# Designs tried in a protein design run: peptides against a protein of PDB entry 2FGR. Part 104

Target 1, 331 residues: chain A of PDB entry 2FGR
Amino acid sequence: SSVTLFGIVDTNVAYVNKDAAGDSRYGLGTSGASTSRLGLRGTEDLGGGLKAGFWLEGEIFGDDGNASGFNFKRRSTVSLSGNFGEVRLGRDLVPTSQKLTSYDLFSATGIGPFMGFRNWAAGQGADDNGIRANNLISYYTPNFGGFNAGFGYAFDEKQTIGTADSVGRYIGGYVAYDNGPLSASLGLAQQKTAVGGLATDRDEITLGASYNFGVAKLSGLLQQTKFKRDIGGDIKTNSYMLGASAPVGGVGEVKLQYALYDQKAIDSKAHQITLGYVHNLSKRTALYGNLAFLKNKDASTLGLQAKGVYAGGVQAGESQTGVQVGIRHAF

## One batch from the design tools (peptide; made by RFdiffusion4, then SolubleMPNN)

Design b2_p15_3_s2 (from b2_p15_3, 8 letters changed)
Fold by OpenDDE base, seed 5:
Structure b2_p15_3_s2 (fold): chain B 331 residues (1-331), chain A 15 residues (1-15)
Amino acid sequence: as target 1 above (331 residues)
Amino acid sequence: DEDLAAALALLAAAA
């Protein structure tokens, strides 16, 4: 058997020029280039090509030393794997988010990421962003000539909110083609939740693709999220992302990513553009800087996710500029 | 629940 302790400590100085009151926020933030984490993982060879595995991972908040405590809410799985692929039991990334967030050049972290995986509807479920689930069973296929898939089901365990009786139920999966420089994936998911105490289905469809040209990588996402409410109509968001990254001088990476969030329920758009740079001091340590601009139109109130400093919204129709400069260390 | 049946089938196939 093997046991590996691993982690990332990513801490930054962050600034945003506007909060919900129109005031600037600045300070020490976390997880600007990668989510800070502490984890344990291991495998046991059971013979015959069968392996057992475990993975325990929690978020680290380097700015406050995890003042609110530590948990394994990032992942807490036991697995069996072999020629058939991998089955996982426990809280994890749902298969759709695990695959489709891989096309985000900002790794779903900091002020630059694709924000499509969001609770768009004031859903009352714990994971209404579509990223993770409790009580999850997942299956991941091997890669067959580039083709791969993942499927998941999460039990609701009769969780109720108001009249909703299946809160936290997830069903979803993806199909993908991963071969050399090309990656493409289609993900579909439904999660049961509640909005205003009423049963609501969170439907998600996401298409992702990337191509690595060696000198640059292009990546894109197309997503529709729909909170289907019995009363008040659907809350639909169409999210689009296009990004490019390129190596710089053998030790650096520059990233540029644009995203559009078309929030249909409020007939309002938000535009996000982020420039990022990572400078590798070593294989484990990097300096980074992110510059993000978020333009809300009309009733849109989206804010950049400067975690540890300010991750709230802004006033309707306001623009927000964010900066992060930090250190990432992996161990 | 068809979804539960599918999940159980996946577990059984992995065992």
Scores: peptide ipSAE 0.006, ipTM 0.438, DockQ to the pose 0.014
Fold by OpenDDE base, seed 1:
Structure b2_p15_3_s2 (fold): chain B 331 residues (1-331), chain A 15 residues (1-15)
Amino acid sequence: as target 1 above (331 residues)
Amino acid sequence: DEDLAAALALLAAAA
């Protein structure tokens, strides 16, 4: 049996040239290269190849010392694992996000990540970004000659918003092939939510792939998110990502990622380009810099996610430039 | 087999 205390403290100086008023924002931000976290995890060997596990993880905000409090909303699971794979009970990444965000070269954080896993429709559910769920049961298969899968169900517990019932229900999963330099995955999910107090289904389809050439890695995502509303029509977004990363001098990594967000309900596109560099001072400590450009067209109002500084939108059709320079430390 | 059965029982109890 083991218990491990672990974490990441990632803090940066961040700048964005525009907020919703067209003004610049700058200051100390968090989670630019990896999400800052504190966690406890452990495993008990039960014999016969069966293991029990627990995982408790919360986000750390190094800029304000967690002034709004600390919780285990990142993950709070108990599990059984063995030759059959792993069953998890508790709040976690939903299987679709856990697998498909692995193709994001910016680790689903900072100003550079793929932003497709989003609440595109002002959904009133707590997790309408499709990333995590409460009351979640998950199953992950072993790897069978490269083939693997994950499935999840989250109970709504009769949560209501307005006239919407079943709010917070999740059903979803992925199938994948992971063998050597190749990874490819298909994910499907549905969440029950509310928009304007009315029942809405959040449907998501995501295809991801990556290939590691040794000298460089290529990664891509194709996603459709659809909020199906009874009144007002569907809110559909098609999101695309292509990225490359390469090791530099044995101690560094350079990353370049492009994303396109085609927001069908407003007939508007946004383009994101991010250049990142990570310099490893040790196995546990790194310096990093990110430079991101976000171009909104027409009615698009997307903003870069400079957590701790500014993560809001911009004016319709405006472009935003963001910079982060920071330290990441793992323990 | 017993480990799989236990895991499936947990899944089934939650379905």
Scores: peptide ipSAE 0.006, ipTM 0.366, DockQ to the pose 0.016
Fold by OpenDDE base, seed 2:
Structure b2_p15_3_s2 (fold): chain B 331 residues (1-331), chain A 15 residues (1-15)
Amino acid sequence: as target 1 above (331 residues)
Amino acid sequence: DEDLAAALALLAAAA
């Protein structure tokens, strides 16, 4: 058996010009280019092309030294893999988020990412953002001439919130084509949750595609998230993303990404635009800067996710500007 | 199967 210790420490100076009170926030933040993490993983060759694996990964908060503690809530899996693909048991990214967040040029972290994977409805479940699940079984196919898929099911274990008795159940999956410069995927998921103590289904559909032109990469996402409530009507959000990245001088990467969040339940839109730059000092160390603008319209209150500084909302219809400048180190 | 029905409903809503 082999065991690998791995991680990322990503720490930044961050600024946002508005919080919920309309005041600026600034300080030392975390996870601006990649989520800071510590993990252990290993594999055992069982012969005949079969392998066992484990993966334990937790988030690191470099600004406070993990004052709230450390856990393996990012991933805690045991797996079997072979010519059939991979089966995983344990908390992980759900298959839909694992695949469809790969089209986000900001790596689903910091102030620039696609924010569609969100709890749009004040869902009371622990993972109502559609990113991870407890009690998860996942299966991932091999790549067959470009075609691949992933499927997952998470047990609710009779978790009850109010009158909802199946909270935390997940079913979902994706189909994809990954060949050379092209990637395209369709993801579908449902989570059982509660809103206001009442049973609610979080339905999600996501389309993603990217193409690498060598000189630049284009990436896009189309998503609908729908919290289907028995009482009070559905809470639907349509989210769109388009991004481009290009290498700069052999050591850098520039990224530009736009997102639109059409929040149907409040008839309100939010527009996000982010410019990012990464400068690789080595294969493991980078400097980065992000500049993000978030324009809320009407009743929209979305905020940029400056983790460790400010990740809350703003006043309805207010715009927010965010900056992050930081160091990422991988080991 | 309720889960299959949910998956099919999601597919039908996508289509």
Scores: peptide ipSAE 0.006, ipTM 0.457, DockQ to the pose 0.012
Fold by OpenDDE base, seed 3:
Structure b2_p15_3_s2 (fold): chain B 331 residues (1-331), chain A 15 residues (1-15)
Amino acid sequence: as target 1 above (331 residues)
Amino acid sequence: DEDLAAALALLAAAA
């Protein structure tokens, strides 16, 4: 068997001009261009085209040295792979997030990402953002002439919150076409959770597409998230994203992304625009800068995710500006 | 399904 130690240390100086009190926050943050991580992975060839695999990955917080501890909550899987594709057992990205976040030009990280994969309803489940699940079985097909798919099921293990049963159960999947410059995907997911101690279904539908023109890449997302509550009506959010990226001078990349979050339960919109630049000093080391603007309307209180500095909301109807400048190193 | 109809409506509104 082979074992590979790998990781990313990404640390930045970050600023946001408003917190929940209307005050600025600044300091040393983490994970501005890529999520900082430490992992081990390996494979064993079992013969006949069959392979066993393992993957253990945890988040690193470079600003505080993992003061809250280290765990493998990013991924902790054992797998079998072959001509049939891959089966994974263990905590991982759910298939829908694994595929559909690939259209986010900010890689679901820092102050610039698409924020549609979110807990929109104060859901009480551990993973009500729709990104990962415990107790997950996943299957990924091979690519057949561009066509591919992924499916997942997570066991609830009879977890309860208040009167809600089946908490943490996930079912979902995607279908995709990935061929040359084109990628397109449709994802569907349902997660059982609780809101206010009452049973709630988190339903998610996401469409993503991208096209690489060589000189630039365009990417888009359309998403609906609906928390279906037994009492109080549904909490629905429609999220839209459009982004462009282009290589600069052979060593850089510029990114521009816009997102709209139409929060139907509060009849309020938020607009996000982010400009990013990555400068590759080497294959493994980069400098980066992000500039994000988030405009909340009406009752919207969304905040930019300046991890390690400030990731909370703002006052209703307030705008927030964020900056990150940092170093990413991969090993 | 109302969710599929909503997704299609979102697609139509974005087109």
Scores: peptide ipSAE 0.007, ipTM 0.493, DockQ to the pose 0.012

Design b2_p15_3_s3 (from b2_p15_3, 9 letters changed)
Fold by OpenDDE base, seed 2:
Structure b2_p15_3_s3 (fold): chain B 331 residues (1-331), chain A 15 residues (1-15)
Amino acid sequence: as target 1 above (331 residues)
Amino acid sequence: DEELKAALELLKAAA
């Protein structure tokens, strides 16, 4: 058997020029380049090509020392793996997010990431952003000549909110082709939740692709998220992302990513553009800087996710500029 | 397991 302790401490100085009141916010934030985490994982060889595994991972908040406590909400799984692939039991990234967020060049964290995996409808479920689920069973295939897939089901366990009686149920999966420089995936998911105390289905379709040209990588996402409500009409968002990254001088990486969030229910768009730079001081330590601009149109109120400083919205139609400069250390 | 013990102590400190 093996046990590995691992983690990332990523802390930054962050600034956003507008909050919900139109005031600037600044301070020490977390998880600007990678989500700060502490984890334990291990495997046991059971013979015959079968392995047992565990994975326990929680988020670290370096700015306040985890003042709100520590938990394993990032991942808490036990697994069996072998030639058949891997089965996981426990809270984890849902298969769709696990695969499709991999196309986000900002690693689904900080002020630059694709924000499509979001609770667009004031859903009352705990994981209405479509990223993780409790009570999850997941299966991941091996890679067969590039082809791979993942599937997941999360039990609702009769969780109720208002008249909704299946809150937290998830079903979803992806199919993918990963071969050399090319990656492409299609993900489908449905999560049951509640909006205004009424049963609501969060339907998600996501397409992702990337290609590594060696000198640069291109990545893209296309997503539709629909909160299907019995009353009040659907809340639909179409999200688009295109990003590029390139190595710089053998020790650095520059990233540029654009995203568009077309929020159909409010007939409003938001545009996000982010420039990022990572400078590797070592294999484990990096300096980074992110500069993001978010333009809300009409009734859109999206805010950049400067975790630890300000992650709320802005006034309708307002633009927000954000900066993060930080240190990432992995162990 | 020595690594497990160390990890447990770290978790206790972090919790």
Scores: peptide ipSAE 0.000, ipTM 0.328, DockQ to the pose 0.100
Fold by OpenDDE base, seed 5:
Structure b2_p15_3_s3 (fold): chain B 331 residues (1-331), chain A 15 residues (1-15)
Amino acid sequence: as target 1 above (331 residues)
Amino acid sequence: DEELKAALELLKAAA
């Protein structure tokens, strides 16, 4: 059997020009280019093409030394893999997020990512952003001539919030085509949650595609998230993303990404544009900078996610500018 | 196994 210790420490200086009070925030933040993490993983060859695996991974907060503790909430899985693909048991990225976030050029972290995977409705479930789930069983197919798929189910274990009795149940999956420079995927998911103590279904549909031209990569996402409430009507958000990235001088990468969040329940839009640059000092160490602009319209209050500095909202209709400059080190 | 030992020592030191 093999055991590997791995991790990333990503720490930055971050600035946002507006918080909820209209004041600037700045300081030392974490996870601007990649989520800081510490993990253990390993595999055992069981013979006949069957392998067992484990993966334990937790988030690191370099700015405060994990003052709130350490856990394996990023991933805590045991797996079997072989010619049939891979089965995972334990907390992990749900299949839909695992696949569809791959089209986000900012890797679902920092101030630049696609923010469609969000709790749009003040859902009371722990994972109402649709990213991870507890009590998850996942299955991933092999790649068949480009075609691949993933499925997941998370048990609610009779978790209750208010009158909701199935909180945390997840069912979802994706189908994809990954062949050379082309990737395209369709994901569908439903998660049971609660809003205001009432049972709510979080339905999600996401379409993603990317193409690598060598000189540049284009990527896009189309998503609808709908919190279906028994009382009060649906909370629906349509999210759109288009991004481009290009290698620079063999040691760098520039990224530009635009996203639109059409928040139907409040008839309000938010526009996000982010410019990012990563400079590789080595295979393991990089410098990076992100510049993001978020324009809220009407009743929209979205804020950039400068983790460790400020990740809250802004006043309705206000715009926010964010900057991150940091170091990423992988080991 | 050696990597696990090192990891456990790191975790002990961080605890």
Scores: peptide ipSAE 0.000, ipTM 0.367, DockQ to the pose 0.103
Fold by OpenDDE base, seed 3:
Structure b2_p15_3_s3 (fold): chain B 331 residues (1-331), chain A 15 residues (1-15)
Amino acid sequence: as target 1 above (331 residues)
Amino acid sequence: DEELKAALELLKAAA
């Protein structure tokens, strides 16, 4: 058996030129290149190709030293794995987000990531962004000649909000082809939630693909998120992403990513473009910089996620510029 | 074992 302590401390200086009042915000932020974390993991060989595992991981907030406490809400799983794949029990990334966020060149972190995995409808469930779930059972297949899949189910445990009685239930999965330079995946998910105290289904379909040309990598996402409400009509968002990354001088990586969020319920679009650079000082330590532009049109109020500084929205139709410069250290 | 002890102390301090 083995137990490994691991983590990332990622802290940055961040700036956004507009908050909800139209004022600038700046300060020390967290998790600009990778989410800061502390974790424990281990495995036990049970013989016959069977292994037991555990994984406990929580977010670290370096700017305030976890003033609100520490928990294992990133992942808290026990697992069995073998030739059949892996079964996980416990809070984790849902299979759809685990696979489909892998096409985000900004690692679903900081001011540059694809923001499609979002609570678009003021859903009242804790995980209405479609990223993680409590009470989750997951299964991941082995890779069969490139083909692989993952499935998950989360129990609602009769959680109620208003008239909704199954809040937090998740069902979803993906199918994928991962072979050499090519990756492609299709994910489907449904979560039960509430909006305005009424039962609502959060339906999600996501297509992702990437290709590594050696000199550069291209990546793309297509997503539809639909909050199906009994009253008030559906809240639908179509999200698109295209990104490219390239190694620089053997020690760096440059990234450029564009995303479009077509928010149908408010007939409004938002455009995001992000330029990022990571400079590896070692295998464990990197410097990074991100520059992001978010253009909201019409009634759109999206804001860049400068965690620890400002992660709120802006005024309708306003544009926001964000900068992060930081240090990432892994241990 | 030492790493685990250190981790537990950190968790206690953060709770």
Scores: peptide ipSAE 0.000, ipTM 0.364, DockQ to the pose 0.100
Fold by OpenDDE base, seed 1:
Structure b2_p15_3_s3 (fold): chain B 331 residues (1-331), chain A 15 residues (1-15)
Amino acid sequence: as target 1 above (331 residues)
Amino acid sequence: DEELKAALELLKAAA
């Protein structure tokens, strides 16, 4: 059997011009271009086209040396794979996020990513951002002439919060077409959670597409997230993203991405624009810079996610500017 | 598995 140790250390200097008090924040942050991680993975050929696999991955925080400890909360799966596809058991990205975040040109991290996969309603579940789940069983099909799909179910294990039962239950999946330069996907998911101690369903629908023109790539996302509450009405957010990337001089990549978050429950919008550049010093090492602008309207309080420096909100209707400059190293 | 053992030791040292 083969065991591979792998990881990414991504550390940056970050600045945001406003926090919740209207003050600037700056310092050393993490995961600006890619999420810093340490992992172990391996496969065993069982014969007849069947393989066993494992994957253990945790986040690394280079700024404080993982002061809060290390865990495998990013992924902790055992799997069987073959001509039928792959079955995974354990905590992982849920199928919807695994597929639909692939259209985010900022790799779902730093100050520039699509922030639609979010806990929009102060949900009390641990994974109410719709990204990962505990107690997850997932199945991924092979690619058949471009068509592929993924499905997942997470057990709630009778977790309760307040009067809410079944907290943490997930059901979801996607269908996709991936062929050459084209990718398109539709994802649907529901999670059981609680808001204010009351049972709430987090429903999500996401459409994604990208096309690689060789000289540039275009990518887009359309998402609706709805926290269905029996009392107080639904909390609905429509999120939109459009991005472009292009190679520069054979060693660089420039990225531009716009996102709109239409927060229906507060009748408020937020606009995010991010410019990013990655410069590859080698196959494993890169320098990067991100510049992001977040404009909140009306009651919106969204903040850029400068992990390790400041990831909180801002005052209602305030704009925020963020910068990250860092090093990414993969091993 | 010696590779696993070495990896776990590294992980223990890194955590």
Scores: peptide ipSAE 0.000, ipTM 0.384, DockQ to the pose 0.092

